# Peptides against a protein of PDB entry 4JHK, part 101

Target 1, 212 residues: chain A of PDB entry 4JHK
Amino acid sequence: EDYKIQSFDLETQKLLKTALKDPGSVDLEKVSSVIVDQSLKDQVFSREAGRICYTIVQAEAKQTNGSVFRRNLLNRLQQEFKAREETRKRSTQEWVCLVSFICNIFDYLKVNNMPMVALVHPVYDCLFRLAQSDALKNEEEVDCLVLQLHRIGDQLEKMNVQLMDELFNLLRDGFLLQEDLSSMGRLLLLEILEFRAGGWKLSDTAQKYYYS

## One batch from the design tools (peptide; made by RFdiffusion4, then SolubleMPNN)

Design b2_p16_5_s2 (from b2_p16_5, 7 letters changed)
Fold by OpenDDE base, seed 2:
Structure b2_p16_5_s2 (fold): chain B 212 residues (1-212), chain A 16 residues (1-16)
Amino acid sequence: as target 1 above (212 residues)
Amino acid sequence: SASLEAVDKELKEALE
């Protein structure tokens, strides 16, 4: 199991590696802060952070039955989520990283192999925000939206099909009615519409068509 | 607005 921590300096990498194996020997508050900070800066790490977080949570629980890391992680996540509109105004890149991170946490932090119910609405809130007209005109935000739906759409739909229907109504409307979509943005929306219609999967032929 | 406070509680209950 390889964790994507190459974006950190060597000292921080060591810190993270230690947290993964021996969480009791490191400052888990610092670890959580570092993970969140980097997730907001690096999309690649952001989408991998969930797996790292899950491992640390499990390791701490097993080692000390503690929850210091999880508590600090979720507290920080709550803070960032609450400030998401300000983040979006300040930096689209940080905003899409935040969404990616939240979705990744949803994907990996599971209880009995099931998604956490408490994360469902926060995730949908983020995706609905990306589905608004002012966001759909930005290819970076469309990329994020479509990527997350590819990753967790099937799981998210199982949690609340009504919200998923509403979300995709917005996406269809955006595809059909919004005039300032980029060519790629429009293509991605069409692809994701087809993706869901096909049971959250694409044939190899369709995959080649949209992404070649 | 959605809250993540319940997430922490849920995780605590599940993993502790």
Scores: peptide ipSAE 0.028, ipTM 0.684, DockQ to the pose 0.109
Fold by OpenDDE base, seed 5:
Structure b2_p16_5_s2 (fold): chain B 212 residues (1-212), chain A 16 residues (1-16)
Amino acid sequence: as target 1 above (212 residues)
Amino acid sequence: SASLEAVDKELKEALE
């Protein structure tokens, strides 16, 4: 199994590889910090980070029956989540990376092969923030919103259909009523509206229209 | 509620 960690220096790569294989031999607090820090800088890595985190959690549980890594990871995530408005104000890129990371943790870090119930509201809070008028006018935020809904929308809806209905009411209103959307932003909103209406799937025709 | 503290508790219970 290969993990995409080439963006780290060699020493950090060694640390991560050891954590994946022998978590009891490394400082798992440091490992969690490294993963979160990189996830806040690189949206592509944030996807891989979810898989890495799940692997480390499982490895530690099997090796020592411990949960040090998970505790540190979730504590750091909580801190970043609480500061999300300040992060958004400072850097749109860091904000969308944070949202992506939280969504990817939801997607990969399962308990008994089920989504973590406690992450449902935090994820929806992030998506609702992206659905506000001041965020919809920013194409980078719309990209993030649509990407996450493509990845985990079906899972989120199963957890709380009422919140999903409310979210898509905002997206529909934004598409129809907001005047300062970019052309691409408006196109993406239309696509995601159709995506959900089609049962979180796109027809071959729609796929070619939006992504060819 | 938008709290991740409950996530840690949930995971601890699941792994014990």
Scores: peptide ipSAE 0.031, ipTM 0.696, DockQ to the pose 0.114
Fold by OpenDDE base, seed 4:
Structure b2_p16_5_s2 (fold): chain B 212 residues (1-212), chain A 16 residues (1-16)
Amino acid sequence: as target 1 above (212 residues)
Amino acid sequence: SASLEAVDKELKEALE
């Protein structure tokens, strides 16, 4: 079982590896801080971060029945979520990283193999924000929106189909009516509309068409 | 409004 942590320095890598195996022997507040900070800078890492977080949570629970890591992680996440509009104004890149991280925590940090109900609305709030007209005109935000829906759309729909219907109404309207979408943005919206319509899966032909 | 405050509570209950 390998984790993609090569982007960190060797000392931090050692810290993370130790946290994964023996969480009681490290500063879990520091570990959570490192993971969140990197996730806010690197969208690719966000997915791996979700898996890492889940493993650390399980390891700490098993070792000491503790929740220091989870508490610090979720507290930091709440802080970032509350400040999401300011983050978006400051940096589109940090904003999409935040969304990606929240979505991947939803994807990996499960309880009894089920998504955390408390994360459903925060995730939808982020996706709805990305579906607003001022966000749809930015290809980076469209990329993020479509990526998250590809990753967790099926799970989110199972949690709340009504919100998913509302979200996709916005996406359809954006695709059809918004004038300042980029060509790629419009293409991505069309693809994700078809993706959901196809049961959250793409045929090989469609995959080649949209992502060749 | 959406909040993550309930997440930790939910996890604590599930892991007990």
Scores: peptide ipSAE 0.029, ipTM 0.679, DockQ to the pose 0.109
Fold by OpenDDE base, seed 1:
Structure b2_p16_5_s2 (fold): chain B 212 residues (1-212), chain A 16 residues (1-16)
Amino acid sequence: as target 1 above (212 residues)
Amino acid sequence: SASLEAVDKELKEALE
């Protein structure tokens, strides 16, 4: 199986590859730290990170019946989540990376191919924060919000439709009423409103209209 | 307040 880890140095790549195949032979705490650190810097990697994390968790469980990697991963996530407002204040880039990572963990780190219920509220909390007026005026945050909803919105709605309705009420209000949205931000909000209304699907015509 | 601590518990139960 191929994993996108070319952004790491060769030594770290070797570490990650070994963790994927023989997790008992490496320092899994270090592995988890490396993955989280990189995910907070690179939003593109954060998606791959979710898949990598799931694989390592399964491999460690199978090989040693251990949970060192998962424990350290989730502990680190909890720490970052708790500090999310400070992170946002310090760096919008790190903030959207954090959101992306949490959403991707939700998407990939499943139990019996089902989302973990415990991740539902943390994910919604992040998305609601992105839907506030002070965030909607920032195109980078809007990009993140819309991207995550495209990826996991249908799954998330199945877990709690009431929260999704509330979230989209904010998005609708932002689209209609907020004056300091960028042109692209407004376009993205309109698209995601249409996306959900269409059953979390986008027609070919709409795809061309918004993204061609 | 949202917490990720319960995630670890769920995962432990699923993998043990």
Scores: peptide ipSAE 0.028, ipTM 0.681, DockQ to the pose 0.109

Design b2_p16_5_s3 (from b2_p16_5, 5 letters changed)
Fold by OpenDDE base, seed 5:
Structure b2_p16_5_s3 (fold): chain B 212 residues (1-212), chain A 16 residues (1-16)
Amino acid sequence: as target 1 above (212 residues)
Amino acid sequence: SESLEAVDEELLKSLS
């Protein structure tokens, strides 16, 4: 299996490859830190990071019946989540990377093929923050919101339909009532409203864009 | 907000 880790230096690539194959032979705290740090800088890698994390969790469980990597990963994610407002203030780019990362971990890091329940409310909290008026006026934040809902909206709704209804009430009100949306932002909100109304179903072209 | 550390112990055990 091929993992996209070319953005790291050669020494770090070696570390990650070893973690994927022989997690007991490396410092898994360091591995988790490297993955989180890069995911907060590169939204494209954030998607790959979810897959990498799941593989390492599986490998460690099989090799040593351990969960050191998962513990360190979730602890770091909790730290970043708690500081999310400061991150947003400092850098919109880092903020949307954080949201993307937590959503991708939700999507890939499953237990018995089910989402991790502990991530449900943190994910919704991030999406609700993106649905506030001060965020909806920023196209980069709207892009992030819509992308995540395309990827995991159907799964999130199954976990808590009430929160999803409340979220989409905010998005509908933003679309209808907020005056300082960009043209593209308004189009994206309309599209996601229609996407959910249509049962979270994608065309073949949209499927390739959002999931490949 | 929900704490990521407050995960169900049975859920964590199932990952091993």
Scores: peptide ipSAE 0.022, ipTM 0.615, DockQ to the pose 0.089
Fold by OpenDDE base, seed 1:
Structure b2_p16_5_s3 (fold): chain B 212 residues (1-212), chain A 16 residues (1-16)
Amino acid sequence: as target 1 above (212 residues)
Amino acid sequence: SESLEAVDEELLKSLS
């Protein structure tokens, strides 16, 4: 299987490839750290990271019945989530990367093909933060919010429709009432409002844009 | 003996 890891140096690429096929032969704590660190720097990679993480978890479980990788991954996720407000204060880029990473872990790291219930509230907490007026005025945060809702909104709504309704009330109010939205931000909010109203279904063109 | 989901729920308890 092909994984997008060309952004890493050759040594790290080798480490990741080995973790994917023979996780028992590498330091899985180091592997988890590398993946999280890169995900916090590169929002595009965060999606691939989710897929990689799922594969490593499955490989380790099958090979040794171990959970070293998952344990370290989730522990790091907890640390980053708890510090999310400080991260946002320090760097908008790191903040949106964190949100993207958490959302992609939710999307890919499933048990019996079902979302992890424990991730539902953390994901919503991140999205609600992006839906606050101080975040909606930042196009980078709006981009992140809308992208995640396109990718996992339907899954999140199935887990908790009440929270999704509350979230979209904020988005509607932002679209209608907030004065300092960028033009693109306003267009994105309108699009996502219509997207949900249409049953979370994308056109072929939109599908390629958000999922390729 | 614990399911993967049960272990993950415990590990992520502080996130909820």
Scores: peptide ipSAE 0.026, ipTM 0.656, DockQ to the pose 0.597; fails the geometry check
Fold by OpenDDE base, seed 2:
Structure b2_p16_5_s3 (fold): chain B 212 residues (1-212), chain A 16 residues (1-16)
Amino acid sequence: as target 1 above (212 residues)
Amino acid sequence: SESLEAVDEELLKSLS
């Protein structure tokens, strides 16, 4: 498999490639930190990070039956999650990258082909934050919210339909009642409302847009 | 907010 790691310098690329094939030969704590750091500032990589992380987890499990990487990854993720409001205050870009990263980890780091239960509430917390009025007025945050729901909404709903209902109540209210939404933001909210109503099924056109 | 530190040990030991 090819992984999108072009944003790293050559030395770090080598580190990551080695981690993917021979995780026991590298500092997996460092690898996890590098992945998280880059995911916070590079949205393209943030999207790819989940797949990379999953592969490293699998490789380590097969090689040593260990879970050092996943442990370090989740520890760092917890740190960033706890500081998410400060991150948002500092940089909207880093904030949406953080949300994207957490959602990607949720999507890819499965146990027995099922999402990790421990990630459900943190993911919802992030999405609920994006659904607040101060976030909905920012198109980049709406873009992030809608994108994540397209990617993992069906899985999240399966894990907790009550939270999904509550989230979409906020989105509906935002769409209907909030005055300072951008035109695109309003369209995106409408689209995601219809997307869920349609059973989380994408058209071919929408699929290309969100997964190209 | 739920803590990611509270992940179940069984989950941590399991893979897909």
Scores: peptide ipSAE 0.023, ipTM 0.611, DockQ to the pose 0.087; fails the geometry check
Fold by OpenDDE base, seed 3:
Structure b2_p16_5_s3 (fold): chain B 212 residues (1-212), chain A 16 residues (1-16)
Amino acid sequence: as target 1 above (212 residues)
Amino acid sequence: SESLEAVDEELLKSLS
């Protein structure tokens, strides 16, 4: 299977490829650090990062019944999540990358084809933060919010429909009542409201855009 | 034996 890791130098690409095939032969702490660091800089990579992480976790479990990579990955995720408000204050770009990374880990790092329960509330916390008025006025944050809901909204709702209802109450209020939204931000909110109302179903074109 | 899910849940319990 091919992975999109062209953004890394050749040495790092080799490291990642080796981790995917023979995780016991590399420093898995270093691998996790490299993946997280790049995910915090490149939102596009964060989706690929989720898939890569899942594969490495499975490979290590199969090879040695170990969990060194997963432990380091999740510890770093915990640290970044705890510092999320500081990250947002420092850089909107880093903040939306963090949210994207957490959401993609939720999407891909599954056990028995089920999401990690422990990630449900952290994901919702991030989405609720993006749904606050001070975030909705920033088009970059609205774009992030809508993108994540397109990717994992249906899964999140299955885990906790009450939180999803509360989140969409905020989004509806923002769409109807908030005056300092950008034109694109307002359109994105309307689209996601309609998306959920339609049962989280995408057209063929939209499917390719959000998931390929 | 501890499942992968249980290990992950314990590790991330402080996030929520």
Scores: peptide ipSAE 0.030, ipTM 0.675, DockQ to the pose 0.601

Design b2_p16_5_s4 (from b2_p16_5, 5 letters changed)
Fold by OpenDDE base, seed 3:
Structure b2_p16_5_s4 (fold): chain B 212 residues (1-212), chain A 16 residues (1-16)
Amino acid sequence: as target 1 above (212 residues)
Amino acid sequence: SEKLEQVDEELLKSLS
């Protein structure tokens, strides 16, 4: 199995590979810290991070029936979540990476093939923050918002349709009423509105139109 | 409107 960890130095790559196969032989707190730190810097990696985390969790469970890695991961996640407003003020890039990471953990770190209920509200909180007017004017934040909804919107809606309706009311209002949206931002909002309306699916023609 | 809430730290810990 191939994991996209080329962005790490060789020593860290070795650490991660060892954690994936023999989690009991490494410092799992260090492993979790490395994964979170990189996820806060690289939005592309944050997607892979979810898969990596899931694999480590499974490996540790099978090896020792332990949950040290997951505990450390969630503790760090909570810390970053609590500081999300400070992060956003400091760096939009780090903020969208944080959102991406939380969403990807929601997507991959499942229990009995079900999403962690505890992550539902944190995910929605992040998405609602991205849906505020001060965020919608920033194309990078709109990109993040739309990307996450494409990835986990259907799952998230199943967990709480009322919150999803409220979220999309904000997106609709932003699309229709907000004056300082970029052209691309407005286009992306329209696309995601249509995406949900179509049952979280988009025609090939529409896909080419919005992302050509 | 703002819909931000804090994650329940104890809940997260209990899931680990």
Scores: peptide ipSAE 0.029, ipTM 0.612, DockQ to the pose 0.063
Fold by OpenDDE base, seed 5:
Structure b2_p16_5_s4 (fold): chain B 212 residues (1-212), chain A 16 residues (1-16)
Amino acid sequence: as target 1 above (212 residues)
Amino acid sequence: SEKLEQVDEELLKSLS
């Protein structure tokens, strides 16, 4: 398989390629750190990172029946999650990258094609934070919220419909009642409300209206 | 590739 790792230097690219093919021959803690660091800087990479992580996890399991990479990855994720409020205060960009990374790990790092149950609440916690009034007024945070719900909203709802109902109550109230939303933010909230109401899909008409 | 059959639930629960 081909992976988008051109943003890394040649030495790091070699490290990642080796991890994908022969994980037992590299420092998997270092590999996990490199992937997380880049994911926290580049939201676009975070989705590719999820796919890369899944492949490395499977490769290590097959090669040595080990889980060193996954443990290091999740430990780093735990550290970043615990510090999420400080991260948000420091940099909105880093905060939305963190949310994106957590959501993409949820999406890709599955066991027997099932989501990790223990990641459900952490993901919802991030999305609920983005749904607060102080976050909804920031277009970058709204962009992140809506993007994640498009990608994993249907999966999250299957895991806990009550939390999804509560989340969308906040989004509805934000759309209807909050005065300091940007025009684009308000548009995105309306779109995601309709997206869920339509069974987590957009009609052809809606697609053209919002994204043409 | 080999698929994982188990997850360290205790580690993952510590995320929340």
Scores: peptide ipSAE 0.034, ipTM 0.676, DockQ to the pose 0.424; fails the geometry check
Fold by OpenDDE base, seed 2:
Structure b2_p16_5_s4 (fold): chain B 212 residues (1-212), chain A 16 residues (1-16)
Amino acid sequence: as target 1 above (212 residues)
Amino acid sequence: SEKLEQVDEELLKSLS
């Protein structure tokens, strides 16, 4: 398989490629750190990062029955998660990258095609933070929120429908009651409300309406 | 929030 890692320097690319093929021959802590660091800078990379992480996890499990990479990855994610409010205050961009990455890890690090339960609440916590009034007025955060819900909302709901209901209550209230939403933000909230109401599906007509 | 470290290590071994 080909992985989109051209954003890294050649040395790091080599490191990542080796990790994908022969994880036992590299410093997996370093690999995890590099992936997380880049994911915190580039939201687009986060999606690919999830796939890369899954592949490395799988490769290490197969090669040595080990979990060094996953352990280091999740430890780093936990650290970033704990500091999420400080990150948000410092940089909205880094904050939404963090959320995006955690959500993508949730999406890709599956066992028997099932999400890891331990990631459910952290993901919801991030999404709930994005659903607060101070975040909803920020279009960048709304973009992130809606994007993640499009990607993993159906899975999250299956894990905990009560939390999803609570989350969407906030989104509905924001849509209806919050005065300082941007026009696009309001549109995105409406779209995601409709998206869930439609069983996490979007018709071609609706897609064109909201995104064309 | 549940800690990310609470992921069952044995689950990862089931990846195949």
Scores: peptide ipSAE 0.023, ipTM 0.591, DockQ to the pose 0.098; fails the geometry check
Fold by OpenDDE base, seed 1:
Structure b2_p16_5_s4 (fold): chain B 212 residues (1-212), chain A 16 residues (1-16)
Amino acid sequence: as target 1 above (212 residues)
Amino acid sequence: SEKLEQVDEELLKSLS
């Protein structure tokens, strides 16, 4: 299987490749730190990072029955999550990368094909923050919100439908009542409202309308 | 919010 890690220097690429094949031979704390750091800088990588993390977790479990990588990864995520408001204040880009990364970990890092329950509330907290009026006026944050809901909304709703209802109440209110939304932001909110209403599916016609 | 680190380690090890 091919992993997109070309954005790293050669030494780090070697480290990651070794972690994927022989996790017991590398410093898994360092590996987790490198992955998180890059995911906070590159939203595209954050998607790949989820897949990489799951592979390393499986490899370590099979090789040594260990969970050192997962422990370090989740601990770092917890730290970043706790500091999310400061991150948002400092950099919108880093903030949306953080949200993207947490959502992608939720999507990929499953145990026995089930999402980690411990990630449910943190994910919702991030999405609710993106649904606040001060965030909805920023197209970058709206893009992130809608993207994550497209990726994991159906799974997240199965974990807690009440929170999903509350979240979409905010999105509906934003769409209808908030005056300082961009045209694209308003369009994206309408699309995601229709997406959920359609059972987390989008018709070909709607797809062309919103994303052509 | 729930802590991210609070998962069942035994379930994780069962992946082997």
Scores: peptide ipSAE 0.023, ipTM 0.586, DockQ to the pose 0.076; fails the geometry check

Design b2_p16_6_s1 (from b2_p16_6, 7 letters changed)
Fold by OpenDDE base, seed 5:
Structure b2_p16_6_s1 (fold): chain B 212 residues (1-212), chain A 16 residues (1-16)
Amino acid sequence: as target 1 above (212 residues)
Amino acid sequence: MEEELQKLIDEDIEAF
């Protein structure tokens, strides 16, 4: 398996590689902290973080039937989620990284091949925050919102259709009524509205039209 | 706190 951890120094890369193969030989709290810290700074890594985390969880379960890593990871995630408004005020980049990270964990860290129910509302809360008027005017936040909905929207809807309907009511209102959207932001909102209307699918032609 | 979170996760109860 190939994991994109080149952004870390060599010592940390070794730590992560060891955690993936022999989690009992490393400090799993430290490993979880390193992954979360990097995910909050680097969106490229955050896209891989979920897969890495799931692999470590599997490795620990097979080795010791333990869940120390998962507990530490989710505790840290909860702390960051609670502080999300302060994070957004401090740095839009860190905020969208946080949203990307929590969505990635939702996508990969499944239990019995099902999404973790405990993460459903936190994910929706983040997406609803991105759908507010003060966020929709920021293209970086719109990019994040649309990206996550492309990745996990279908899964989220299966968990709670009512919340998804409410979310898309906000997106439709933003598209139709909000005046201070960027041109690209408005285009992305239209695209995601069409994406859901099409059953969370877009043709290759449509993808090229919106993203080429 | 850690034990409580794990319990909620194991029971698929909202933890946030």
Scores: peptide ipSAE 0.027, ipTM 0.675, DockQ to the pose 0.159
Fold by OpenDDE base, seed 2:
Structure b2_p16_6_s1 (fold): chain B 212 residues (1-212), chain A 16 residues (1-16)
Amino acid sequence: as target 1 above (212 residues)
Amino acid sequence: MEEELQKLIDEDIEAF
């Protein structure tokens, strides 16, 4: 299986490849750190990172019945999550990368093809933060919010429909009542409202309308 | 194996 790790130097690529094949032969704490660090800088990488993380977790579990990588990964995520407001204040880009990464971990790090229950609330917390008025006025945050809901909204709703209803109440209110949304932000909110209403599916016509 | 993994994962992120 091919993984998109070309953004790393050759030494790090070798490290990651070895972790995927023989996790017991590498420093899995370092591996987790590298993945998290890069994911906090590159939102595009975060999706691939989720897949990589899942593979390493599975490989280590099968090889040694260990959880060193997962433990370090999730501990780092907890740390970053706890500091999320500081991160947001420092850098919107890092903040949306953090949200993206947490959402992608939720999406990919499954057990028996099911999401981790323990990540449900952290993911919702991130999305709720993006749904606040001070975040909705920032197009970068709206982009992140809508992107994540497109990717994992259906899964999240299945885990907790009440939280999803509450979240979308905020999005509806933002769409209808908030005055300082960008035109694109307002468009994206409308699209995601309709997306959920349509069962988390977009018609070809709707896709063209919102993303031409 | 997967059930045990889920248990470990849940324990690891309980503090979220």
Scores: peptide ipSAE 0.026, ipTM 0.639, DockQ to the pose 0.111
Fold by OpenDDE base, seed 3:
Structure b2_p16_6_s1 (fold): chain B 212 residues (1-212), chain A 16 residues (1-16)
Amino acid sequence: as target 1 above (212 residues)
Amino acid sequence: MEEELQKLIDEDIEAF
């Protein structure tokens, strides 16, 4: 299938396409670096990046039973995760891209069609950070939080319902008690509270109301 | 080899 990689130059696109079909013929460390770097700059790409990463991982495993790409990818991701507070202070945009990327890796990089258990706590850690009062007042961070919960909230809840309950307690308190939320931020928190309460679904009418 | 892959992934990001 086609991958949305138009944000890269043609040479890099060729590199990625080659990695997808013949990972043994390219520098997989370079490929992983390119994907992570772009994912930290473009939140829209981060979702596609998850799918791309999964495909490359599977292709390399099938071709050589190797894991060079995965190792490089996850090592880099771990480094970025460890530095997440510094990243947040430096650039909110890079921070939300990092969260988006980690969440999308969780969503796509499955084994036996199962979520990667090792990513559960890192994902929750990111979401809990976004749910703190100093983050909830920033609409860009609220947008990211709500978007990720829409995408993977149901999966995360299945992995650990207690953490999800704790997370949503913070979101509820933010919605009800925090004074410096933007109007849109408050609206988004209400929507995601209703989204979970509705079994991770909303009616079309409600969807239009919150996201018109 | 998906089981093996999962083990390797879990080990790779154990320190997250």
Scores: peptide ipSAE 0.026, ipTM 0.640, DockQ to the pose 0.133
Fold by OpenDDE base, seed 1:
Structure b2_p16_6_s1 (fold): chain B 212 residues (1-212), chain A 16 residues (1-16)
Amino acid sequence: as target 1 above (212 residues)
Amino acid sequence: MEEELQKLIDEDIEAF
């Protein structure tokens, strides 16, 4: 597997590579902090960070039967989640990176092949925030919202259908009633509405229409 | 809510 860690300096790249192969030989608290920090700065990395985290968790469990990395990661994630409104006010870019990161952790860090229950409500809270009218007018936030629903929407719905229904009520209202949506934003909302209605699938033709 | 989240995190960590 190839991990996208080119955005890090060489020293940090070595640290991450060592954590992936020999987690017992590095400071896993530092590793978790580095991953979270970079995920908040780099949207591409934030989308891949879940896979890296999963690998480190598996490596530590296998090597030492430990969970130091996961504990530190989740603690830091919780801290960033608590501060999400301040983050959004400070930087839309960091905010969408945070949402992407949380969703990726949800997607990859499963316990006994099940999503972590602790992350269900935090993920929905982030998506609901993106579905508010002040966020829907920002194309960067709409892109993030739609991307995450494409990636993990089916899993989230299985965890809580009621919240998913409420979320899509907001998206429908945004599509129909909100006047300051961009043309692309409105198109993306329509696409995601159809995506769920089709059982979280779209035909190749439809996909090209919305994402060409 | 935050305390509940922490509890759930701890439970998930223990279940891993």
Scores: peptide ipSAE 0.032, ipTM 0.674, DockQ to the pose 0.921

